# Designs tried in a protein design run: peptides against a protein of PDB entry 5TDY. Part 28

Target 1, 88 residues: chain A of PDB entry 5TDY
Amino acid sequence: EKKIDGRRKAAVLLVALGPEKAAQVMKHLDEETVEQLVVEIANIGRVTPEEKKQVLEEFLSLAKAKEMISEGGIEYAKKVLEKAFGPE

## One batch from the design tools (peptide; aimed at target 1 D5 A16 K53 A63)

Design b2_p27_5_s3 (made by RFdiffusion4, then SolubleMPNN; from b2_p27_5, 10 letters changed)
Fold by OpenDDE base, seed 4:
Structure b2_p27_5_s3 (fold): chain B 88 residues (1-88), chain A 27 residues (1-27)
Amino acid sequence: as target 1 above (88 residues)
Amino acid sequence: LEELLEEVKKLPAEEIAEIIKELLASD
């Protein structure tokens, strides 16, 4: 796994979202930040599937950590059981 | 990847922006 800086992560995400959704996101950012991100997007170059996957997974992880989205599945179940009963 | 992207797209734009702010602040 390659190390990606925050600016790069943001650019990868915004490009992945598409122009319409990206524009909606940018409306919630200050002007200087928007300009910064536009430059990053313009110079994003090649985005590999591996990089994109890494960014999206991290983003979803952050979203879940901030309780922006619900979580389920086996991994969530494991967390619940760990909190309730401790490690096996 | 499309599945991951769709999950991200489900988030409100404002909330995505908040995460982006955090990413930028971590540099």
Scores: peptide ipSAE 0.714, ipTM 0.944, DockQ to the pose 0.691
OpenDDE base, seeds 1, 2, 3, 5: peptide ipSAE 0.700, 0.701, 0.707, 0.707; ipTM 0.943, 0.944, 0.944, 0.943

Design b2_p27_5_s4 (made by RFdiffusion4, then SolubleMPNN; from b2_p27_5, 11 letters changed)
Fold by OpenDDE base, seed 1:
Structure b2_p27_5_s4 (fold): chain B 88 residues (1-88), chain A 27 residues (1-27)
Amino acid sequence: as target 1 above (88 residues)
Amino acid sequence: LEKLLEEVKKLKPEEIAEIIKEWLAEE
């Protein structure tokens, strides 16, 4: 797994969402941030399925951790435990 | 992947933006 910087993650997510949903999301960001993300999106280049999956999974993990969505699922539970205590 | 994306899309735009802001705040 390659480490993806935050700007890249955001761009990958926005592209994955599609233009309509992405536009709705970007309305909640400040103007300068929007412009920065537009540049990132314009230069996003190739997004592999693996990278896309990584971004979406990280997003969902964060969303669940922030109680935006239900936290159910054994896989999420495992990830939480690993984040908290590390592998053993 | 499509199932993951659909799950993401269920969130409100402002909720998605909140997480994006956190990603952008990474130093």
Scores: peptide ipSAE 0.739, ipTM 0.952, DockQ to the pose 0.689
OpenDDE base, seeds 2, 3, 4, 5: peptide ipSAE 0.736, 0.735, 0.733, 0.734; ipTM 0.952, 0.952, 0.952, 0.953

Design b2_p27_6 (made by RFdiffusion4; failed a check: too like the target's own chain)
Pose (drawn by RFdiffusion4):
Structure b2_p27_6 (pose): chain A 88 residues (1-88), chain P 27 residues (1-27)
Amino acid sequence: as target 1 above (88 residues)
Amino acid sequence: LEELLEKVKEYSPEEIAEVIKEWLEED
């Protein structure tokens, strides 16, 4: 009945990635986050492929949002450099 | 579903961790 929260989505994602990839992700999290995610995974319960798809698609949308922020800065910086070196 | 998972695996661990931190901040 409870709504899926961020901790749940993180756990579903880490389970879906397999142990080795999930281990590489955990190295980039602080100790408190790691312990809390461990208890989330220990309590993984049932996860259907449908729930995995929901989590993965949400991940991809946020990853794309971060790519857009990064690409936007790169495009702006290159435009500034082009103006600085060019005939303008 | 496997195609979506392979797309996710193309991201670096640091980049995946950043999305996870964002989810935790939204709790």

Design b2_p27_6_s1 (made by RFdiffusion4, then SolubleMPNN; from b2_p27_6, 8 letters changed)
Fold by OpenDDE base, seed 3:
Structure b2_p27_6_s1 (fold): chain B 88 residues (1-88), chain A 27 residues (1-27)
Amino acid sequence: as target 1 above (88 residues)
Amino acid sequence: LEKLLEEVKKYSPEEIAEIIKELLASE
């Protein structure tokens, strides 16, 4: 697995979201950060499915670790148990 | 990938921005 720097990850994420959602996200960032990310997006080049998957999965991992959204459900409960207590 | 993206889109723009800030953070 290739390492992706944070700037690249953010650009991949924003492109994946689409222009409307990305614009909404950028309204919550400072002006300098927005300018930096716009440059990264402009120079993003090709984004492979593997890279996109890696970035989206990392986002979900980080977001769920921060408990931004509660998923719930039986499948989520199973994942919690496995991570908390291992395979026994 | 589309399923992953749909999950990501469930988060608000503000929440997504928080994660982006973390991705860009440096010591």
Scores: peptide ipSAE 0.725, ipTM 0.947, DockQ to the pose 0.654
OpenDDE base, seeds 1, 2, 4, 5: peptide ipSAE 0.723, 0.721, 0.723, 0.722; ipTM 0.950, 0.949, 0.951, 0.950

Design b2_p27_6_s2 (made by RFdiffusion4, then SolubleMPNN; from b2_p27_6, 7 letters changed)
Fold by OpenDDE base, seed 4:
Structure b2_p27_6_s2 (fold): chain B 88 residues (1-88), chain A 27 residues (1-27)
Amino acid sequence: as target 1 above (88 residues)
Amino acid sequence: LEELLEEVKKYSPEEIAEIIKELLAAE
């Protein structure tokens, strides 16, 4: 697994969402952040499937941790157990 | 990957923006 900086993660996420959804998201960000992300998107270059997968999974992990929606699932349960008891 | 993307899209633009802010703040 390769390390990805937060700015790139955001750019990968926005590109993955598509222009319409990305634009809706951008409306909730401040002007400076929007400009920053537009530059990141413009210079995103190649996005590998592995990188995209990593970003999307991290997003879902963070979103579920914040309990934005009730999702659950076996994979989420595994993460909860990992946090509670550590690796075994 | 498409399945993951569909899960992400279930979140509102505001919710997604919140996570993005968090990602950017981590730098």
Scores: peptide ipSAE 0.724, ipTM 0.952, DockQ to the pose 0.712
OpenDDE base, seeds 1, 2, 3, 5: peptide ipSAE 0.724, 0.722, 0.724, 0.723; ipTM 0.952, 0.952, 0.951, 0.949

Design b2_p27_6_s3 (made by RFdiffusion4, then SolubleMPNN; from b2_p27_6, 9 letters changed)
Fold by OpenDDE base, seed 4:
Structure b2_p27_6_s3 (fold): chain B 88 residues (1-88), chain A 27 residues (1-27)
Amino acid sequence: as target 1 above (88 residues)
Amino acid sequence: LDELLAEVEKYSPEEIAEVIKELLASE
């Protein structure tokens, strides 16, 4: 697994969402942040499936940690158990 | 990946923006 900086993660996420959804998201960000992200998106280059997967999974992890939406799933359940009882 | 994206798309633009702010705050 490769290290990805926060700026890149945000750009990958926005590109994955598509232009319409990304635009909706950016309406909730300050102007300076939007400009920064647009530049990052413009220079994103190639996004590998592995990188995309990593970013999307991290997003879901963060979103669920913030208790935004109640969403289950095998992977999340596994993380909960690991946090509660540790690896065996 | 399509399944992951589908899960992400369940969140509102505002909720996604909140997470993005957190990502950008990480230095």
Scores: peptide ipSAE 0.711, ipTM 0.946, DockQ to the pose 0.697
OpenDDE base, seeds 1, 2, 3, 5: peptide ipSAE 0.707, 0.707, 0.707, 0.711; ipTM 0.944, 0.946, 0.946, 0.947

Design b2_p27_7_s1 (made by RFdiffusion4, then SolubleMPNN; its pose is not in this set)
Fold by OpenDDE base, seed 4:
Structure b2_p27_7_s1 (fold): chain B 88 residues (1-88), chain A 27 residues (1-27)
Amino acid sequence: as target 1 above (88 residues)
Amino acid sequence: PTPEEIWEKVVEAASKLFLEEVKELLK
């Protein structure tokens, strides 16, 4: 599994969601972050099915962890993924 | 923000809004 930059992961997710939903997500971000993401999306280039799947699965894992684990959910999820699949 | 911080914020927002939609994307 190839390590994907955080901005790249975000861009992949946002593109996968489509512009309407991506916009909704971005409303929750600061302007600087939005700007960075727009650039990242513009330069996203080719997204392989594998990369997309990887990003979406990581998203779900993190999201679920955040829902189920109050404190340190994201970090916990990272640890789980690390143990399950090794470092990205 | 760092790349990972950006990712985490996107995950947070997207999970609140479109968790089910993303699940569908994986089906």
Scores: peptide ipSAE 0.748, ipTM 0.961, DockQ to the pose 0.731
OpenDDE base, seeds 1, 2, 3, 5: peptide ipSAE 0.743, 0.740, 0.747, 0.744; ipTM 0.962, 0.960, 0.961, 0.961

Design b2_p27_7_s2 (made by RFdiffusion4, then SolubleMPNN; its pose is not in this set)
Fold by OpenDDE base, seed 1:
Formats: structure tokens, C-alpha cells, sequence
Structure b2_p27_7_s2 (fold): chain B 88 residues (1-88), chain A 27 residues (1-27)
């Protein structure tokens, strides 16, 4: 898959959330970062379904990796094995 | 902040506020 710039990933996520929720997220960021994101959003252009999907999946992966969310060790391990060898 | 740091901060805030909403967007 294509490597997406961090600022673009953030912009894609914020646009996907909509203006009200995006505003709530940005309240947790410093002013300079907000300014950068506003520019990125203004110039986001076309977001392909593939790009949007990739960003959302990376979001979930990041959340799990940093333990912002959890699924349980056994269940997560099971899911990994199923994805790796299930189709076999 | 670096582009990656911006992404991580946005993701962190979004996960705390709208995790379920993002999951729904992925469906």
C-alpha cells in the first residue's frame, strides 16, 4: 500500500468525521497544528475510497498498538491467526 | 510538530472522543 503523509492522514480522518466532530478533535491540539490541518483540509482534494479505508484502518491499528483500545490478548491473537492461515 | 506527530495526536484525540464513530465509518 502507498505511504500517506501524516498531515494528509489526519486531514482525511477529520473530513471523514465531519465538521462538528473534527472541531472537537482539534480542540486538543496546539494552535500551530490546527493551522496546518486547516490548510491541509482546505487543499485535501479528492480522497479515494482506498485512501480513506487505509487511513481508518491505520487509525484503528495505531489505537490498539498504543493501547488506547484493547480486544484482549487471546481474541486478538486468534484474529491474527485467522487472517494469516484461515483461508488455507 | 512532524507530520507523523500530527497524525498521532489527531488519532489519539479521535480515539478518545469518537472511536465508535470511526469504526462505523470503516463498515
Amino acid sequence: as target 1 above (88 residues)
Amino acid sequence: PSPEEIWEKVAEAASKLFLEEVKELLK
Scores: peptide ipSAE 0.740, ipTM 0.959, DockQ to the pose 0.648
OpenDDE base, seeds 2, 3, 4, 5: peptide ipSAE 0.728, 0.737, 0.735, 0.729; ipTM 0.959, 0.959, 0.959, 0.959

Design b2_p27_7_s3 (made by RFdiffusion4, then SolubleMPNN; its pose is not in this set)
Fold by OpenDDE base, seed 4:
Formats: structure tokens, C-alpha cells, sequence
Structure b2_p27_7_s3 (fold): chain B 88 residues (1-88), chain A 27 residues (1-27)
């Protein structure tokens, strides 16, 4: 698995989502971020199936974590362990 | 924002979408 730049990942995701969903997402972002993303999207070039899959899977993993526990898996797990067994 | 911050912001915003629909993009 190749490491993908954060801006690149975002652009890949937005393109994969399609213009309608991408627009919904970008409405929640600040203008500066939107501008950067527009540039990234415009210069996205070739997106390999592997790259697309990697980005989508990472997104889904993160999104599900946020939906389920809001804080993310690792941090939540740390808090659970802290409460259950005290500081380590 | 940094590349990672951009990704985080996008994930946060996109998390509001119906994830099942997004999953279909993998198929």
C-alpha cells in the first residue's frame, strides 16, 4: 500500500463521490480548503482503481468510527481502557 | 490547512453522507 497525500486522498474521494455528493461535502468546508481542493481535483490526473479503493476504504473506516463513537477507535479504546484499568 | 487537516475536514464533512451509498462506490 502506497502512502497517499492528504490533499490527494481528499480529491480522490470527492471525485469518487460525484459532483452532487462532493458539493454537499464541500459546503461544510471553509473557503480556503475548498480552493485547495478545487485545485487538487483539477489536477488529479489519473486515479488508479487501487488508489480509489484505498481512499474509499480508509474513508469508510474513519467515517464509521466517527459515526459509532465520535472520537475514533484508537482514542476511544484508550479512554475505555483508562476507565476500566486505570492509567498505564 | 495541511494535507492531513484537509483530509480530516473532508472525512468529517463526508461522514454526514449515507455511508451505505458511499460503500457502493467500491463495487
Amino acid sequence: as target 1 above (88 residues)
Amino acid sequence: PSPEEIWEKVVEAASKLHLEEVKELLK
Scores: peptide ipSAE 0.643, ipTM 0.910, DockQ to the pose 0.728
OpenDDE base, seeds 1, 2, 3, 5: peptide ipSAE 0.629, 0.624, 0.630, 0.619; ipTM 0.901, 0.877, 0.890, 0.869

Design b2_p27_7_s4 (made by RFdiffusion4, then SolubleMPNN; its pose is not in this set)
Fold by OpenDDE base, seed 1:
Structure b2_p27_7_s4 (fold): chain B 88 residues (1-88), chain A 27 residues (1-27)
Amino acid sequence: as target 1 above (88 residues)
Amino acid sequence: PTADEIWEKVAEAASKLFLDEVKELLK
């Protein structure tokens, strides 16, 4: 697995969402960051299915870790521990 | 911001707005 640059990951996610949804996401960013991302998107080139999958999986991992999903981080942590050391 | 900070902010915003849509993209 290759380490993907953070700006690249962001660009891949935004392109995957499409321009309308990407624009809504960018409203939460400072102007300088938006400008950088626009450049990254303009030069994104080819996004392989493998790269796209990796970015989306990392996204979900972050969402779980920061409890941005309905399940929450604590519940996810419990599942990880159960798989690593056995059920309670 | 750093590259990692940009990724974190984009992911956070996308999660709040379009989490289900991103899950569908992964399928």
Scores: peptide ipSAE 0.733, ipTM 0.958, DockQ to the pose 0.709
OpenDDE base, seeds 2, 3, 4, 5: peptide ipSAE 0.722, 0.722, 0.723, 0.718; ipTM 0.958, 0.957, 0.957, 0.957

Design b2_p27_8_s1 (made by RFdiffusion4, then SolubleMPNN; its pose is not in this set)
Fold by OpenDDE base, seed 1:
Structure b2_p27_8_s1 (fold): chain B 88 residues (1-88), chain A 27 residues (1-27)
Amino acid sequence: as target 1 above (88 residues)
Amino acid sequence: DPFFEKVVDAVLKAGISQEEVEELLKK
């Protein structure tokens, strides 16, 4: 796994979501952050499937961590463990 | 990463579901 710059991760996430959803997301960000994101998206270049997967999985991990009560949390935890340690 | 986490928070605030993102992973 390659370490991805935080700004790039954000750009990859927004590009993956598509322009319509990305626009909605930007309404919840401060002006400076939006400007930074626009620059990163403009210069995103090639996004590999591996990079996209890594970013989306990190999103899901962070999203789950924010949930106080989670449906399907155990199943997600199992997936995380499988990714971290591989099959038995 | 604080920058990425800030954007993740915004995605959630925008009402984009985790299920929706999971579908993106399947593509």
Scores: peptide ipSAE 0.750, ipTM 0.961, DockQ to the pose 0.762
OpenDDE base, seeds 2, 3, 4, 5: peptide ipSAE 0.746, 0.746, 0.746, 0.744; ipTM 0.961, 0.961, 0.961, 0.961

Design b2_p27_8_s2 (made by RFdiffusion4, then SolubleMPNN; its pose is not in this set)
Fold by OpenDDE base, seed 2:
Structure b2_p27_8_s2 (fold): chain B 88 residues (1-88), chain A 27 residues (1-27)
Amino acid sequence: as target 1 above (88 residues)
Amino acid sequence: DPFFEKVVDAVLKAGISMEEIEKLLEE
């Protein structure tokens, strides 16, 4: 697994979401962040399937960790516990 | 990563569901 910088990860995520949803996301970001993100999207080039998968999985991990109520919470919690304390 | 975290938060605030993201993983 290769390390991806945060700005590229963000660009990959928004490109994966598509223009409509990406636009909705942009509405919740400050102007400076939007500008930076637009630059990264403009220079995104090719996105490998591995990058896309890695970014989306990281998103899900972070999102599920942040949200008290979300679908798939039980399965995520299970994975977290297994990683933290090992399988029994 | 702070920058990515901000964007994650924005995605959540935009109301994009986990299910929608999970569907993207299948593509």
Scores: peptide ipSAE 0.747, ipTM 0.960, DockQ to the pose 0.791
OpenDDE base, seeds 1, 3, 4, 5: peptide ipSAE 0.739, 0.746, 0.743, 0.741; ipTM 0.959, 0.959, 0.959, 0.959

Design b2_p27_8_s3 (made by RFdiffusion4, then SolubleMPNN; its pose is not in this set)
Fold by OpenDDE base, seed 3:
Structure b2_p27_8_s3 (fold): chain B 88 residues (1-88), chain A 27 residues (1-27)
Amino acid sequence: as target 1 above (88 residues)
Amino acid sequence: DPFFEKVVDAVLKAGITMEEIEKLLEE
């Protein structure tokens, strides 16, 4: 996998969602972020299947992490400790 | 990436489900 710019990833995600859903997402962002996103979307050009796949997979990874935090603090804490200090 | 993560959070706040994103992956 090749590294994708963070702003481009965001633009790819919103384009993939379509204009209606993208508009709803924008309502939850600050004005400066919205302006940046609009510029990136306007200049997104061609989105490759590889980029789309990579961005959506990263979204799912991050979303799952957030869900874990919301639903299971202890389990998340355990994983953090294991990664930070290793197993005994 | 902080910028992307901010947008991810907004997507979730907008009520867009993981299932919807998973469907997009299959396209």
Scores: peptide ipSAE 0.748, ipTM 0.960, DockQ to the pose 0.835
OpenDDE base, seeds 1, 2, 4, 5: peptide ipSAE 0.743, 0.747, 0.743, 0.741; ipTM 0.960, 0.960, 0.960, 0.960

Design b2_p27_8_s4 (made by RFdiffusion4, then SolubleMPNN; its pose is not in this set)
Fold by OpenDDE base, seed 3:
Structure b2_p27_8_s4 (fold): chain B 88 residues (1-88), chain A 27 residues (1-27)
Amino acid sequence: as target 1 above (88 residues)
Amino acid sequence: DEFFEKVVDAVLKAGISMEEIEELLKE
């Protein structure tokens, strides 16, 4: 995978969600963060399918780490255990 | 990335479900 700038990842995520949901998300951000995010969205240009996939997958990983459990968490649980204890 | 993680947190606070994001992956 290719590394994506954090601010760009945020912009990709919000664009993928659409303007209505993006607006709701911004209500939970501080003013400075909103301003930065708006600039990134305005200058997002082309979003590749690879970028979109990578960003959304990273979101799911981070969301699960914040204890937002959903169906299909087995693989994540396995990764957590492997990182915590390592291979024997 | 701290900036991205802040936005992730905001998405969760906004009540957007994991399922909604998973559906976006199928597009």
Scores: peptide ipSAE 0.741, ipTM 0.959, DockQ to the pose 0.808
OpenDDE base, seeds 1, 2, 4, 5: peptide ipSAE 0.736, 0.741, 0.738, 0.738; ipTM 0.958, 0.959, 0.959, 0.958

## One batch from the design tools (peptide; aimed at target 1 G6 L13 Q24 L60)

Design b2_p28_1 (made by RFdiffusion4)
Pose (drawn by RFdiffusion4):
Structure b2_p28_1 (pose): chain A 88 residues (1-88), chain P 28 residues (1-28)
Amino acid sequence: as target 1 above (88 residues)
Amino acid sequence: AEAEDEAEAEEVWQDVVDAVLKAGVEVE
């Protein structure tokens, strides 16, 4: 009945990635976050492929959003450099 | 309290998203 929250999504994602990949992800989280995610995974309960798909698709939308922010800055910076070196 | 718990849960999701990118893990 409870709504899926961020902690749940993170746990579903880490389970879906397999232990080795999930372990590489955990190295980039602080101790408090790691412990809380451990409890979340220990309480993983049931996860259907449908729930995995929902989590992965939300991940890909956020990853794309971060790529757009990064690409936008790169495009702006290169345009500035082109103007600085070019005939303008 | 409920709003703080939701905000903390969302922060954990965002940290994991950044951590997956930093770890160079491909997700399909």

Design b2_p28_1_s1 (made by RFdiffusion4, then SolubleMPNN; from b2_p28_1, 10 letters changed)
Fold by OpenDDE base, seed 2:
Structure b2_p28_1_s1 (fold): chain B 88 residues (1-88), chain A 28 residues (1-28)
Amino acid sequence: as target 1 above (88 residues)
Amino acid sequence: MEEEEEKRNEEIWEKVVDAVLKAGVKVE
């Protein structure tokens, strides 16, 4: 597994969520961060299946580590993101 | 310089993860 740039991971995640959900997420971010992400998204280029899988796993790992979601929430979050990323 | 950039990138990642959870993204 190769380390992915943090901004890259964020961009991949937001793109996977789609424009509507990504917009909802960015409403919770500071303006400067949003601007940085917009640039990163604009330059995202091709996203490999491996990157998508890794981003999903790192998301779940971080969310769990910070105790930000309940046990049931982890599975829910996984389903949401898997649906967003697509079957692939 | 590289460490500072890495730190910044990880902070953005963590902010986004937090934001995703706060936004309450749902399956449609």
Scores: peptide ipSAE 0.637, ipTM 0.890, DockQ to the pose 0.465
OpenDDE base, seeds 1, 3, 4, 5: peptide ipSAE 0.633, 0.634, 0.611, 0.617; ipTM 0.886, 0.888, 0.878, 0.882

Design b2_p28_1_s2 (made by RFdiffusion4, then SolubleMPNN; from b2_p28_1, 11 letters changed)
Fold by OpenDDE base, seed 2:
Structure b2_p28_1_s2 (fold): chain B 88 residues (1-88), chain A 28 residues (1-28)
Amino acid sequence: as target 1 above (88 residues)
Amino acid sequence: MEEEEKKKSEEIWEKVVDAVLKAGVEVK
């Protein structure tokens, strides 16, 4: 497993969510961060299935580790994101 | 410089994770 740049992971996640959901997410971010993410998304290029899987797993791991969501919330988030990424 | 950029990058990742959870993404 190769390390993925933080900005890259963020861009992959936002693109996977789709423009509508990504917009909802970015409403919670500061202007400077949004600008940086827009640039990263514009230059995202090809996203491999491996990257998608890794980003999803790292998202769930981080959310759980920081206790930002309950155990039940983890299962919900997993389903939402898996649907967003779509089948490979 | 590289380590600082990596730090900033990881901070963005963490901000996005937090934002996703706050946004409450729906199953659609």
Scores: peptide ipSAE 0.652, ipTM 0.890, DockQ to the pose 0.492
OpenDDE base, seeds 1, 3, 4, 5: peptide ipSAE 0.648, 0.649, 0.648, 0.642; ipTM 0.887, 0.887, 0.886, 0.884

Design b2_p28_1_s3 (made by RFdiffusion4, then SolubleMPNN; from b2_p28_1, 10 letters changed)
Fold by OpenDDE base, seed 4:
Structure b2_p28_1_s3 (fold): chain B 88 residues (1-88), chain A 28 residues (1-28)
Amino acid sequence: as target 1 above (88 residues)
Amino acid sequence: MEKEEEKKSEEIWNKVVDAVLKAGVEVK
């Protein structure tokens, strides 16, 4: 499958979460990163279901790897994203 | 994109993943 730019993946994920949830997430980011993401979101253009699926899968994979270090939060994260991408 | 820009992009992606894990967003 096509390699997706990291910033693009982030933007796709945040848009899928919706503005309210995305805002909550971005509270945990540094100001510069937030600014970069806002720009990327503004230029997100068309997002295909395939792209969203790929982003979700990459997130779950990476989150799971991190969860191996910090146990207990992966199920919640999965539910959040599954609800964001599920309707598609 | 250049290699350095690609690295920066992946850093952002990683930060967002961390942020999602830390965030306590409401799930409806």
Scores: peptide ipSAE 0.651, ipTM 0.908, DockQ to the pose 0.487
OpenDDE base, seeds 1, 2, 3, 5: peptide ipSAE 0.650, 0.636, 0.644, 0.649; ipTM 0.903, 0.888, 0.904, 0.903

Design b2_p28_1_s4 (made by RFdiffusion4, then SolubleMPNN; from b2_p28_1, 10 letters changed)
Fold by OpenDDE base, seed 2:
Structure b2_p28_1_s4 (fold): chain B 88 residues (1-88), chain A 28 residues (1-28)
Amino acid sequence: as target 1 above (88 residues)
Amino acid sequence: SEEEEEKRNEEIWEKVVDAVLKAGVKVE
């Protein structure tokens, strides 16, 4: 596994969620962070299946580690994100 | 520095993860 830049991971995740959901997420971020993410998204280029898989895994790992999702919530989160990323 | 850049990147990542959860993203 190759380490992905934090901003890159964030951009990949937001793009995968789609514009509507990404917008909802960004409402919870400070303006400076949003601006940084917009730039990163604009330069995202090609996102590989491997990157998508890794971003999903790291999202779930971090969310679980911070105890931000219940046990049942982890499975739910997987479904949400897998649907967002789309089958490949 | 490279370390500072890495820190900034990871902070953004963690903020986004937190925001995703707070936004209540759901399957449609």
Scores: peptide ipSAE 0.633, ipTM 0.887, DockQ to the pose 0.485
OpenDDE base, seeds 1, 3, 4, 5: peptide ipSAE 0.627, 0.613, 0.613, 0.616; ipTM 0.885, 0.883, 0.884, 0.887

Design b2_p28_2 (made by RFdiffusion4)
Pose (drawn by RFdiffusion4):
Structure b2_p28_2 (pose): chain A 88 residues (1-88), chain P 28 residues (1-28)
Amino acid sequence: as target 1 above (88 residues)
Amino acid sequence: KTVEELLEEVKEYSPEEIAEVIKDWLAE
């Protein structure tokens, strides 16, 4: 009945990635976050492929949003450099 | 897309990049 929250989505994602990849992700999280995600995974319960798909698609939308922010800054910086070196 | 296809796309990201998405979820 409870709504899926961010801790749940992180746990579903880490389970879906397999242990080795999930371990490389955990190295980039602080101790408090790691412990809390461990209890979330220990309590993984049932996860259907449908729930995994929902989590993965939300992940890809947020990753794309971060790529757009990064690409936007790169495009702006290169335009500034082009103007600085060019005939303008 | 299937779950396997979506997961393959996710695995192309670096661990640090995946952790940043997780941190955004936890900040909610």

Design b2_p28_2_s1 (made by RFdiffusion4, then SolubleMPNN; from b2_p28_2 with K1M T2S K11L E12K D24E W25L E28K)
Fold by OpenDDE base, seed 4:
Structure b2_p28_2_s1 (fold): chain B 88 residues (1-88), chain A 28 residues (1-28)
Amino acid sequence: as target 1 above (88 residues)
Amino acid sequence: MSVEELLEEVLKYSPEEIAEVIKELLAK
């Protein structure tokens, strides 16, 4: 997989969320961070499906690690198991 | 999972929760 820096990952994520949800998210970030992210979003260029998928998967991984939501999708759970122990 | 399915899972998190993860991404 292609290495993506954190700034770009954040931008890809925000774009994927859509402007409404992204705006809500940014309300929880400091002003300087928001400005930086806006610039990153403006210069995001082309985002491949692979990159988008990678970012979303990493988000879910990080979010799960923080145990923010106990209930995950069954498909996600299956994917975690497959990555950990191989497909069954 | 498709990108659409992944996004649906992501959207289940609150804006605040998503922001927390973003902060982590930016700290790397």
Scores: peptide ipSAE 0.715, ipTM 0.953, DockQ to the pose 0.755
OpenDDE base, seeds 1, 2, 3, 5: peptide ipSAE 0.714, 0.713, 0.715, 0.713; ipTM 0.954, 0.954, 0.953, 0.953

Design b2_p28_2_s2 (made by RFdiffusion4, then SolubleMPNN; from b2_p28_2, 8 letters changed)
Fold by OpenDDE base, seed 3:
Order: sequence, then C-alpha cells, then structure tokens
Structure b2_p28_2_s2 (fold): chain B 88 residues (1-88), chain A 28 residues (1-28)
Amino acid sequence: as target 1 above (88 residues)
Amino acid sequence: MSVEELLAEVKKLSPEEIAEIIKEWLAK
C-alpha cells in the first residue's frame, strides 16, 4: 500500500464526491483550509482507480472507527463467527 | 467493493461528518 498525503486524500475525496456534495462539505471547513484544498484540487492531476479506491476505503475505515456508520448486525455477526471459529 | 459501491457508501454520510474526516486527515 502506498501512503497518501492527507491533503491529497482530501482532494481526491472531494473530487470523487462531485461538485454539489463537495461544496456542502467545504461549508464546514474554515476559509484557510478551503483555499488550501481548492489549490490542491486544481493541481490534482491524474487520479488512478487504485488511488481513488484506497482513499475511499481509508475514509470508510475512519468513519466506521468514529461510529459514523455500521456494518449491520448480520454482516458483523458473520465476521465475528468466522474470526472466532474459522470458516467451515 | 467497487469504486462505485464505495463512493455510494461514502455519500451516505452528512457533509459535516465528511468534513470531520477531512479535518483529521489534515491534522498531525
């Protein structure tokens, strides 16, 4: 796995979200941060599918860690059982 | 999961929640 700079991750995410959603997100950031991210987005260059996927996965991982989202009872239960007793 | 599926899941979060993650990415 290639380590991605935090500013780069944010830019990739915002571009992936699309202009409408990205704009909504930026309303929750301070002015200086917005300016920095706009510059980063302007100079984003190539974004490979692999990089995009990695950023989205890292986002979801952090979101789950912050309990913003859940995997659901059934899916989680299955994972717990598999790790506890192994697959059959 | 595909990129499309991942993105769909990300978009389920509120703008404020997404901003929180971004702030964390920008912090050290």
Scores: peptide ipSAE 0.762, ipTM 0.959, DockQ to the pose 0.701
OpenDDE base, seeds 1, 2, 4, 5: peptide ipSAE 0.747, 0.745, 0.762, 0.744; ipTM 0.960, 0.959, 0.959, 0.959; seeds 1, 2 fail the geometry check

